Peptides against a protein of PDB entry 5HB3. Designs and how they scored, part 53

Target 1, 150 residues: chain A of PDB entry 5HB3
Amino acid sequence: RQMQDRCMSEYNQRIRNAPEGSIDPFRMACYKIIGRCDLSNRSLDGLQTDVNDWIWLQFNLARETDRSLELAGESYGLAELQASIREIGLKHFPKTAAEDTNGSFGMFFYLQILAGMFEQAIAYLYPFSYVDAVHFAIALTYYGLLRPVD

## One batch from the design tools (peptide; made by RFdiffusion4, then SolubleMPNN)

Design b1_p16_3_s4 (from b1_p16_3, 9 letters changed)
Fold by OpenDDE base, seed 4:
Structure b1_p16_3_s4 (fold): chain B 150 residues (1-150), chain A 16 residues (1-16)
Amino acid sequence: as target 1 above (150 residues)
Amino acid sequence: DELKKFLEKLLKELMS
């Protein structure tokens, strides 16, 4: 708690008072991740990042919070992340094999799996790659993560 | 290469 408070203080101070372009983006990233500063902005500005970095950050920032805590402040948990992934899918990823021009379906499948959206992930993958979908379904079922439909 | 470009574009949108 003490560390987080200090991080928040320093983060806020730097954001407000530091000359433009003088802030080390890596340091700011540390404040965000460790101190959980400014959770409404779940991105790392000034860093060369990719989608993997983005999703990594989302998971690090996501927390299971008590319902009481959710009311008191910014809440970001798995449910919100899943909702975000769903929305991203609807907006940016192909919905059918016919729409797939760049092979990006695999990335969306990957994101869904990471977010624990197993049923949706399998359903999504199926029309793109039947074999892969079946293999993943078997594996997920084995681990009790996928509920077979009767 | 096309995939890479797509993902880069996607990232920009996600960070906006």
Scores: peptide ipSAE 0.322, ipTM 0.875, DockQ to the pose 0.772
Fold by OpenDDE base, seed 2:
Structure b1_p16_3_s4 (fold): chain B 150 residues (1-150), chain A 16 residues (1-16)
Amino acid sequence: as target 1 above (150 residues)
Amino acid sequence: DELKKFLEKLLKELMS
């Protein structure tokens, strides 16, 4: 708690008072991750990132804890992340094999798997690559992550 | 290459 409070204090102070361009983006990232500062902004400005970095950040910012225990003013959980991934899918990724122009379906499958959306992920992948979908389904079932359909 | 461009564009939108 003490560390988090310090992070929040420093974050707020720097973001408001520091000269433009003088803030270390890595330090700010630390404040965000450790201090849970400004959770409404789930991006890292001033850093070169990719989709993997983005998704990593989202998961780190997501919490499965009781909201009453959240020290930050805002809460962001797995459910919200899953909702975001759904929206991303609807907006940016092909819905059918016929719509696939750049082979990006695998990325959406990947995001869904990471977010624990296993049934949806398998269902999504199936029309693109039935063999892979079946293999993943078998594996997920084996590990108790996918509920078989009767 | 096209996939990479797509992902970059996607990331840009996600960060907005």
Scores: peptide ipSAE 0.324, ipTM 0.874, DockQ to the pose 0.786
Fold by OpenDDE base, seed 1:
Structure b1_p16_3_s4 (fold): chain B 150 residues (1-150), chain A 16 residues (1-16)
Amino acid sequence: as target 1 above (150 residues)
Amino acid sequence: DELKKFLEKLLKELMS
């Protein structure tokens, strides 16, 4: 708790008082990831990142911490991340094979798998690639991650 | 190339 308070104070001080361009983006990233500073902003400013980096960050920030210990009033857990992925899917990814123009369906499938949305991921993949959906379904079932519908 | 461009645009939207 003391370490977290120190991280928060340093983070806030640097954001408010540091000259533009003088802030080490990696240091700020450390404050966010380790110190859990400014969790309402789930992005890394000043760093060149890709979608993999983004999703990695989301998972690291998504902790079921007791609401009592988080100074930040907003709890961000797996459920919130899953909701975010659903929203992203609805806004940016193809819903049907007919809407697929660039093969982006695979990325959305990937995001759903990472978030533990296995049944939904398989259901989504099926109309795009039957063979792949079946293969993943078999694998997920083997590892006990996919519940067979009785 | 088209997929890469799409993912870049997506990332920009996610970071906003």
Scores: peptide ipSAE 0.320, ipTM 0.873, DockQ to the pose 0.779
Fold by OpenDDE base, seed 5:
Structure b1_p16_3_s4 (fold): chain B 150 residues (1-150), chain A 16 residues (1-16)
Amino acid sequence: as target 1 above (150 residues)
Amino acid sequence: DELKKFLEKLLKELMS
């Protein structure tokens, strides 16, 4: 708690008072991740990142049981992340195999799996790759992550 | 290459 408070204080001070371009992006990233500062902005400014880095950050910022420790409006948990993934899918990823021109369906499948959206992930993958969908379904069922229907 | 370009564009939108 003390460390978090210090991070928040320093983050706020630097973001407001530091000369433009003088802030170390890595330091600010540390404040974001450790101090959970400014959770409304779930990105790392000034750093070169990819989709994997982005999703990693989302998971690190997401909390299930610690929402009460954060300011109202900045609460972010698994449910919110899953909702975000759904929205991303609707906006940016192909809905059918016919719409797939760049093979991006796999990435959306991957994101859904990471977010624990197993049933939706399998359902999404099925029209793109029947064989892969079945294989993943079997594996997920084996590990108790996918609930089979009676 | 097309996939890479798509993901880069997606990332930019996600970070905005």
Scores: peptide ipSAE 0.320, ipTM 0.874, DockQ to the pose 0.734

Design b1_p16_4_s1 (from b1_p16_4, 9 letters changed)
Fold by OpenDDE base, seed 3:
Structure b1_p16_4_s1 (fold): chain B 150 residues (1-150), chain A 16 residues (1-16)
Amino acid sequence: as target 1 above (150 residues)
Amino acid sequence: SSMDELLAKAFEELSL
């Protein structure tokens, strides 16, 4: 608790008082990841990040902590991550094969699988690749991860 | 949102 409070204090002080360009972006990233500071902003300012870095950050910040034990004023779990992925899908990914010009559907499928959204992932993949959707459905069913619609 | 901007940049990089 004392360490977390110190991290929050230092994070807030630096954001407010540090001269422009003087903040070490890696230090700020440490406060966010370790101290869970400012979880409403899930980006790393001042760092050149790609999609893989973003994915890594989201999954590290999303903790299935018992909400009762999180001393952090802000909670971010798997449910919030899944909601974010749904929103991203609606805004930035193709909904049909006709809209897919760059083959980006595979990335959204992958994001949904990582987030445990198996039924949604298969349903999304089906219109793009029937064969792949069936193969993944069989595999997920074998491992007990896919609930067949009765 | 900052996330939307980051994703937009990421998608631009993926589309290039």
Scores: peptide ipSAE 0.038, ipTM 0.653, DockQ to the pose 0.544
Fold by OpenDDE base, seed 5:
Structure b1_p16_4_s1 (fold): chain B 150 residues (1-150), chain A 16 residues (1-16)
Amino acid sequence: as target 1 above (150 residues)
Amino acid sequence: SSMDELLAKAFEELSL
């Protein structure tokens, strides 16, 4: 709690008072990740990140915490992340194999799996690759992650 | 390049 309060204080002070370009982007990243500061902005400004870094950041920020104990006043949990993934899927990813021009369906499948959206992920993958969907369904069922519809 | 652009757009929306 004391550490989080300190991080928040330092983060806010630096954002407001530091000259433009003087803030170490790595330090700001630490405040965001560790201190959970400014969760409404889920990017790392001033850092060159790839897709893996972005995904890693989203999942770290989406940690399940007791919302009542979060000092930051902002909560971003798994449910919100899942909602966001669903939304971007509807907007940016192919819905059918005929719409898939660049093989991006695999990325959306991957994002859903990472977010624990197993049933939705399998349902999405099925029209693109029946064989792969069945294989993943079997595996997920084996590990108790997929609820078989009776 | 097209996939990278698509991912970039998706990530921007997730980050907003």
Scores: peptide ipSAE 0.039, ipTM 0.682, DockQ to the pose 0.088
Fold by OpenDDE base, seed 1:
Structure b1_p16_4_s1 (fold): chain B 150 residues (1-150), chain A 16 residues (1-16)
Amino acid sequence: as target 1 above (150 residues)
Amino acid sequence: SSMDELLAKAFEELSL
């Protein structure tokens, strides 16, 4: 708790008082991840990030913590991440094979799997690749991650 | 909205 309070104080002070361009973006990232500072801003300014970096950040920020224990009053858990992925999917990813020009369906499938959205991921993949969807469904079932509908 | 923009940028970079 004391460490988190200190991180929040330092983060807020730097954002407000530091000259533009003088802030180490990695330090700010550390405050965000470790200190859970400013979780409403889920971007890392000044860093070149790819999809892997983005998803890694989202998972690190998505802590299953009791909301009562969060000092910042901001809670971002797995449910919120899943909601965000769903929204992104609706806006930016193909819904049908006919809309897929760049093979981006695989990335959205991957994001859903990482977020534990197994049933939705398989359902999404099925119209794009039947064979792959079946193989993943078998694997997920084997590990107890996918429950067969009775 | 910020996440959508970040993802959009990330995907644009991956498509490049």
Scores: peptide ipSAE 0.037, ipTM 0.631, DockQ to the pose 0.429
Fold by OpenDDE base, seed 2:
Structure b1_p16_4_s1 (fold): chain B 150 residues (1-150), chain A 16 residues (1-16)
Amino acid sequence: as target 1 above (150 residues)
Amino acid sequence: SSMDELLAKAFEELSL
């Protein structure tokens, strides 16, 4: 708690008072990741990041723990991450096989799986690759991650 | 959002 409070204090102080260009982006990233500061902003300004870095960041910021147990003043959970993935999917990924020009459907499937969106992931994959969708459905069912339709 | 643009670019790069 003391560490988080210090992180929040320093983060807020630097954001408000630091001269432009004087803020170390890596330090700010540490405040965000460790101190859970300003979780509404899920970008790392001043850092060159790729999609893997972004995904890693989202999962590190996301917490599945009860919000009541979080000492952080801000919470970012799996639900928010799932919502973000849905939004990204709607904007940037093919919705149908006819729209698939670059084979990017696999990446969106992967993102949904990582976020625990199993039913949606299988439903999404099915029109692109029936065989793969069936294989994943079987595997997910075996591990109890896919709810069987009674 | 800037993040959406970054993701779009990243996904374009990944699809390439």
Scores: peptide ipSAE 0.040, ipTM 0.632, DockQ to the pose 0.532

Design b1_p16_4_s2 (from b1_p16_4, 10 letters changed)
Fold by OpenDDE base, seed 1:
Structure b1_p16_4_s2 (fold): chain B 150 residues (1-150), chain A 16 residues (1-16)
Amino acid sequence: as target 1 above (150 residues)
Amino acid sequence: SQMDKLLEKAFEELSK
């Protein structure tokens, strides 16, 4: 708790007082990930990141912390991450095969799988690739991750 | 948003 308070203090001090461009973005990332500072901002400014980096960050921030123990008052868990992925899907990914011009459906399927949205991921993949959807469904069922609706 | 930019890059890579 003392270390977290120190991290928050240093983070806030640097954001307010550091000259533009003088802040090490990796250090700021460490404060965010380890110290859980400024969780309302889930982006890493000043770093070249890709979708894999983004999703990795989201998972690291999405800790089931007892809401009572988080000083920052904002809880970000798996449910919030899943909600974010759903929102991203609605805005940026094709809903039907006819809308798919660049094969981006696979990325959204991947994001849903990572977030544990297995049933939704399979349902989404099915109209794009029937064969792949069936294979993933079999695999997920084998590992006990997919509950087939009776 | 930063996410939008990341997705755009990802889509460009997937389209290649």
Scores: peptide ipSAE 0.036, ipTM 0.699, DockQ to the pose 0.847
Fold by OpenDDE base, seed 4:
Structure b1_p16_4_s2 (fold): chain B 150 residues (1-150), chain A 16 residues (1-16)
Amino acid sequence: as target 1 above (150 residues)
Amino acid sequence: SQMDKLLEKAFEELSK
C-alpha cells in the first residue's frame, strides 16, 4: 500500500508538472503497472509497442476481483476489458469471410479467448474456419469453459 | 503488414 501510494503520488506530480518529453517512459510505465495510475489510459506512451505489448498491458491492468478490494483508487475489471474487446471487434475486425482481406480474424478470435469470451469467440470463428471452430469448441467444452447446447 | 496497421489503429482508439 505504501509503495503504491508513493507511485501514485509521483506519477500525478510528474504528469502534471514535468515538461513534455522529460519523463522517462519506462518509469512512467512502472507507475502505471505497479501503482495502477491513470487506468483510463491503458497505453504506454513514449514506448514502441506492438500488439503483444498491448495485450500484456490490458491483462495486467485488469482486475477480476471486487473493486472494493483494490488497493489503488482506480480499477479496471475483466468486464470492462471484455466490453473494450467487443467494441474493437465491431469497429476494426471483419464480420464475415468476405470482409476479411488480411486474415485478421484470427487475432480477434485470440483476443476473445484470452478475455474469456469463449462462446463469442467460437461463434465469431465459425464462418471463417468451420473446422477450427469445431476443434476449439471441443477443447473448450472439455475444460468446462464452453457449455454445450442442451 | 496490413494486420499490424489495423491493430495499431484499434489500440490507439482504445487507449483514449
Scores: peptide ipSAE 0.039, ipTM 0.680, DockQ to the pose 0.088; fails the geometry check
Fold by OpenDDE base, seed 5:
Parts: C-alpha cells; sequence; structure tokens
Structure b1_p16_4_s2 (fold): chain B 150 residues (1-150), chain A 16 residues (1-16)
C-alpha cells in the first residue's frame, strides 16, 4: 500500500511537471503496472508494443483486486477486458468467411481464447474452420474449460 | 503487415 501510494504520487508528479520528452517510458510503465496508476489509459506511451505485449499488459492491469479498496476510476477486471475484446471483434474482425480477406479471424480467435472466452471463441471459429473448431472444442472440454451442452 | 496495422488501430481504440 505504501509503495502503491508512492508510485501514484511520483507518476502524477512526472506527468504534470516533467519536461516534454524527458520522461523515461520504462519508468512510467513501471508506475502503471506496479502502482496501477491511470488505469483508464491501458497503453504504454513511448514504447513499441505488439499484440502479445498488449494482452500481457491487459491481464496484469486486470488483476483480481478487492474492488472495494480501489478507487472507482481505477478498477479494471477480466469482465471489462472481455467486453473490450468483444467490442474489438465487432469493429475490426471479419464476422464471416466471406469477409475474411487477410486471414485475420485467427487473431481474434486467439484473443478470445486468451481472455477465457472459450465458448465464444469456438462459435466464432466454426464458420471459418470447422475442423479446427471441433478439435479445440474437444481439447477445451477435456481440460474442463468448455461445458458440454447437455 | 495489414494485420499488424489493423491490430494497432484496434489497440489504440481500446486504450482510449
Amino acid sequence: as target 1 above (150 residues)
Amino acid sequence: SQMDKLLEKAFEELSK
């Protein structure tokens, strides 16, 4: 708690008072991750990140904390992440095989799996690759992650 | 790649 408060104080001070371009992006990233500062902005400014970095950050920021101890504006959980992924899917990824020009369906499937959206992921994959959808469904069921429909 | 650009745009929108 003391460390978190210190991180928050330093983060706010640097954002407000540091000369433009003088802020170490890695230090700011540490404040964001460890101190959970400014969770409304879930990006790392000044750093080149890929999809894996992004998803890693989302999961770290979405840590299951006692929401009662967090300020209302600083709460971010798995449910919010899943909602965000769903929104991204609706806006940026193909809905049908006919719309898929670049094979991007696989990435959206991957994101859903990482976020624990197993049923939705399988349902999404099915029209693109029936065989793969069935195989993943079997595997997920085997590990107890997919509930078979009675 | 075109995929990377699409994902970058998606992430930018999510970070807002």
Scores: peptide ipSAE 0.037, ipTM 0.644, DockQ to the pose 0.086; fails the geometry check
Fold by OpenDDE base, seed 2:
Structure b1_p16_4_s2 (fold): chain B 150 residues (1-150), chain A 16 residues (1-16)
Amino acid sequence: as target 1 above (150 residues)
Amino acid sequence: SQMDKLLEKAFEELSK
């Protein structure tokens, strides 16, 4: 608790008082990740990031902390991450094979799997690659991540 | 958004 408060204090002070460009973006990232500061902003400004970095960050921020212990009024959990993935899918990824011009369906499938959206991921993949969808469905079922339909 | 830019880059990488 003390460390979190200190992180928040330092984070806020730096955001408010530091000259533009003087803030170490890595340090700010540390405050965000470790201190859970300013979780409403899930971007890392000033850092060169890719989709893997983004998803990694989202998972780190989406920690299921016992809501009772999070004094921080803003909770970002798995549900919020899943919502974000859904939104991304709707905006940026092909919905049908006919719309897929660059083979990006695999990335969205991957993101859904990472986010634990297994049923949705399989359903999404099915029209693009039947064989792959079946294989993943079998695997997920085997590991108890997908419930077989009775 | 930063996410949009990231996705664009991701798509570019996937297209290669």
Scores: peptide ipSAE 0.029, ipTM 0.604, DockQ to the pose 0.832

Design b1_p16_4_s3 (from b1_p16_4, 8 letters changed)
Fold by OpenDDE base, seed 4:
Structure b1_p16_4_s3 (fold): chain B 150 residues (1-150), chain A 16 residues (1-16)
Amino acid sequence: as target 1 above (150 residues)
Amino acid sequence: SQMDELLEKAFAELSK
């Protein structure tokens, strides 16, 4: 906690006092990831990132921690991430095969799987690719991640 | 390109 407090203090100080563009983006990234600073902004400003980096960041920031030990403003867990994924799915990803022009359904399926939304993921994939949905359902069931409907 | 745009929008919202 001492380290976290120190990180937060330094982060806040730099954000407030440093000239624009003078802050080391890698240092700021460390404050965010390790120090859990400014979790309301789940991006790495000043760094060139790709989709994989973004995914990595989201899931690393979405820690399952005892919120009683964290400041209210610095809490972000899997539940919040799942909610966000649902939201973006409704807004940005195709609902049917007819709406899918770029094959983006796969990415949304992937995000749901990563977030542990297995039932939703399979249900989503089914209309796009029946065969793939069945295969994934079998695999998830095998690993105990998908409960068969009795 | 269209995929990239879609992902950018989606990711931007996830990051809020």
Scores: peptide ipSAE 0.056, ipTM 0.700, DockQ to the pose 0.087
Fold by OpenDDE base, seed 1:
Order: C-alpha cells, then sequence, then structure tokens
Structure b1_p16_4_s3 (fold): chain B 150 residues (1-150), chain A 16 residues (1-16)
C-alpha cells in the first residue's frame, strides 16, 4: 500500500511538473500497471505498441477487485473491458460477412474470447464461419465456459 | 485514438 501511494504521488508529480520529453515512458507505464495510476487513460504514450500490447495492457489493468477496497481512486474491471471491446467492435469490425474485406472478424472473435464473452463470440463468429463456430462452441461447452440455450 | 491507430496497423497486417 505504501508503495502504491508512492507510485501515485510520483506519477502525478511527473505528469504535472516534468519538462516535456523528459518523462521515461516505461516508468510511466510501470506506474500505471503496478501503481494503478490514471486508469482512465488506458494508453501508453511514447511507446511503440501494437494490438497485442494493447490487449495485454487491458487485461493487466482489468483487475477484478472490490471498488470499495481499491487503494487508488480509480478502478477498472472485466466489465469495463468487455464494454470497451463491445464499443471497439461496433466501430471497427465487420458486422456481416459482406462487410469483411480483410478477414478482421477473426480478431474481434479473438478479443471477445479473451474477455470471456464466449456466447457473444460464438454468435458473432457463426455467420462468418459456421464450422469454426460449432467447433469452438463444442470446446467451450466441454470446459464449462459456454452455457447451452435452455 | 491510440487504439484506432493500433487497429489500423493490425488490419494492415491482416491484409498481407
Amino acid sequence: as target 1 above (150 residues)
Amino acid sequence: SQMDELLEKAFAELSK
């Protein structure tokens, strides 16, 4: 707890007072991930990142904790991550096979699976690839992750 | 905005 408080203090101090270009992006990333600082901003400025880095960051930030027990004034959980993925899907991924020109549907399926959105992921995949959707549904059901329709 | 850029890169890679 003391360490977290120090992280928050240092993060805030550097953001406000450090000269432009003098802040180590990796240090700031550490403050965000370890110290849970400024969770409203889930991006890492000054770092070269890709989609894999982004998703990794989201999962690390999305801790399932009691918000009342959160040491930081900010919290980010699985529900918020799932909401973000839904929003990203609406903006950037195809809704139908006709809209898919580059096979990006698979990426959105992947993101949904990672976020535990299993039923939605299967439902999304089904119109793009029936066979794959069935195979994943069987596997997810076997592991108790997919709830059969009543 | 960063996510948008990342997605654009990802989509470009998927298109190769």
Scores: peptide ipSAE 0.035, ipTM 0.603, DockQ to the pose 0.863
Fold by OpenDDE base, seed 2:
Structure b1_p16_4_s3 (fold): chain B 150 residues (1-150), chain A 16 residues (1-16)
Amino acid sequence: as target 1 above (150 residues)
Amino acid sequence: SQMDELLEKAFAELSK
């Protein structure tokens, strides 16, 4: 708790009062990741990042815990992440095979799987790759992750 | 957004 409070305090102080260019972006990233500061902003400003870094960040910030037990004043869980994935899908990924010009459907399938959106992922993949969708469906069902019934 | 930029880069790579 003490650490959390200190992180929040320092983060807020630096964001508001630090001279321009004096803030270490890595330090700020630590406050965000470890201290869970400003979870509404799930980006790392001032750092060179790629899509993998973004994915990593989202999942690290997301907590599958009881929000009442979280020390942070802000919460970001799987539900919020799933919502983000849905939004990404709507904005950036093909909805049908006909729209797929760059083969990006696989990435969206991957993101949905990572986010535990199994039924949606399979449903999404099916029109792009029937065989793969069936294989994944079988596997997910076997491990009790997919609910094919109903 | 940063995410959009990252995805654009990702898509560019995926298209190759």
Scores: peptide ipSAE 0.037, ipTM 0.650, DockQ to the pose 0.836
Fold by OpenDDE base, seed 3:
Structure b1_p16_4_s3 (fold): chain B 150 residues (1-150), chain A 16 residues (1-16)
Amino acid sequence: as target 1 above (150 residues)
Amino acid sequence: SQMDELLEKAFAELSK
């Protein structure tokens, strides 16, 4: 708690008082990840990041913390991440094979799998590649991760 | 790549 409070204090102080360009972006990233400061902004400013870095960040920030124990007053969990992924899918990814021009359906499938959205992921993949969808469905069922609709 | 740009936009929206 003391460390978290210190991180939050330093984070706020630097954002408000530090000259432009003087803030170490890596230090700010540490405050965000470890101190859970400013979780409403889920990006790392001033850092060159790729898709993998972004994915890693989202999943690390999304913690199933008992809402009652979150000292930071900001709650961001897996459910919120899943909702965000769903929204992104609706806006930016192909809904049908006919709309797929660049093969981006695979990335959305991957994001859904990472987020534990297994049923939705399989349902999404099926019209693009029924063979792959069936194989993944079998595998997920084998590991008890897929709930077949009765 | 076009996919990278698309993902960057998507990520930007998620990060709001």
Scores: peptide ipSAE 0.041, ipTM 0.699, DockQ to the pose 0.087

Design b1_p16_4_s4 (from b1_p16_4, 8 letters changed)
Fold by OpenDDE base, seed 2:
Structure b1_p16_4_s4 (fold): chain B 150 residues (1-150), chain A 16 residues (1-16)
Amino acid sequence: as target 1 above (150 residues)
Amino acid sequence: SQLDKLLQEAFAKLAE
């Protein structure tokens, strides 16, 4: 709790009062990740990142625990992450094989899998690669991650 | 958004 409060205080102080260009982006990232500061902004400004870094960050910030038990005033869970993935899918990824001009369907499939959206991921993949979809479905079912009856 | 940029870059790489 003490650490949380300190992180929050320092984060807020620096973001508001620090001279321009004086803020270490890595330190700010630490405040966000460890201190869970400003969870409404789930990005790392000032750092060179890629999609893998982004998704890693989302998972680190996401919590599946009861929000009432969190020390942070803000909450971000798996449900919110899944919602974000859905939105990303709608915005950036092909809906059909005919729309896929660059083979990006695999990336969206990957993101859905990472986010635990297994049924949706398989359903999405099937029209692009039915063989792969079947293989993944079998594997996910075997490990109890896929609910094929639903 | 940052994510949009990152995704755009990722897609560009996939297209190569």
Scores: peptide ipSAE 0.026, ipTM 0.591, DockQ to the pose 0.871
Fold by OpenDDE base, seed 4:
Structure b1_p16_4_s4 (fold): chain B 150 residues (1-150), chain A 16 residues (1-16)
Amino acid sequence: as target 1 above (150 residues)
Amino acid sequence: SQLDKLLQEAFAKLAE
């Protein structure tokens, strides 16, 4: 808690007082990740990142929140992440094979898998690649991540 | 948004 408070204070001070572009983006990233500062902004400004970095950050920022604490403040957990992934899917990824122009379906499949949306991921992949969907379904079932319908 | 940019870059890579 002491470390977190210190991080928060330093983060706020720098944001308020530092000239634009003068703040070390890596330091700011540390404040965000360790100190959980400014969780409403789940991005790392000033850093070159890719989709893997983004998803990594989301998972690190996501926390299991006690329901009692959720009423008192901002919370970001797995459910919110899954909701974000769904929204991203609706906005940026093809819904059918006919809409697929660049093979981006694989990325959305990947994101869903990372977010634990296994059934949805398989269902999504199926019309794009039947064989791959079956293979992943078998694997997920083997590891107990996919529940077979009785 | 940053995410939009990242996704666009990812799509570009997939198109290669």
Scores: peptide ipSAE 0.027, ipTM 0.617, DockQ to the pose 0.857
Fold by OpenDDE base, seed 3:
Structure b1_p16_4_s4 (fold): chain B 150 residues (1-150), chain A 16 residues (1-16)
Amino acid sequence: as target 1 above (150 residues)
Amino acid sequence: SQLDKLLQEAFAKLAE
């Protein structure tokens, strides 16, 4: 608790008072990850990152903890991450094979799988590659991860 | 957003 409070204090102080361009982005990232500071902003400013870094951060921040133990406004779990993935899917990924111009459907499928959205992932993949969808469905069923709808 | 930028970069790589 003391460590978290110190992180929050330092984070807020630096974000408000530090000269422009003087903030160490790695230090700020540490405050966010360890201190869970400013979870409404789930990005790493000033760092060169890719989609893998982003998804890693999301999973680290998406803690399934008792919300009563979290500070107000700092609750973020898997459900919220899944909601975010749904949103980016609606905005950035093809809905049908006809809309696919660059094969990006695979990335959205991958994100859904990582987030445990197995049924949605299979349903999404099927119109793009039914063979792959069937193979993944079999595998997920084998491991008890797929819950088919009646 | 930062995510939008990351996705755009990822899409560019997939298109190669």
Scores: peptide ipSAE 0.027, ipTM 0.634, DockQ to the pose 0.865
Fold by OpenDDE base, seed 5:
Structure b1_p16_4_s4 (fold): chain B 150 residues (1-150), chain A 16 residues (1-16)
Amino acid sequence: as target 1 above (150 residues)
Amino acid sequence: SQLDKLLQEAFAKLAE
C-alpha cells in the first residue's frame, strides 16, 4: 500500500508538472501496472504496442479485488473488460460475413475467447465459419467452458 | 504474413 501511494503521488506529479516529451514512458507504464494509477486510461502512451501487448495490459489491470482495497478509488475487473470488448466489436469488427473484407472476424473471436466470452464467441464465429464454430463449441464443452443448455 | 496484417489492422481499430 505504501508503494502504491508513492506510485500514485509520483504519477500525478509527473502528469501535471513534467514538460512535454520529458516523461519516461516505461516509468509511467510501471506506475500504471504496479501502482494501478489512472485505470481509466488503459493504454501505454509513448510505447510501441501491438494487440498482444494491449490484451496483456487489460488482463493485468483487470483484477478481481475488493473495490475497498483500491486506494485510487478506481476498479477494473473482468466484467469491465468484457464490456469493452463488446463495444469494440460493435464499432470496429464485421457483424456478418458480407461485411468482412479482410478476415478480421478471427481477431474478434480470439479476443472474446481470451476474455472468457465463450458462448458469444461461438455465436459470433458461426456465420463466418460454421465448421470452425462447431469444432470450438465441442472443445469448449468438453472442458466445461461452454454451457450448451444454458 | 496474412496473420500479421490482420493483427495490425485489428490493433489499429482497437486503438481508436
Scores: peptide ipSAE 0.029, ipTM 0.569, DockQ to the pose 0.144

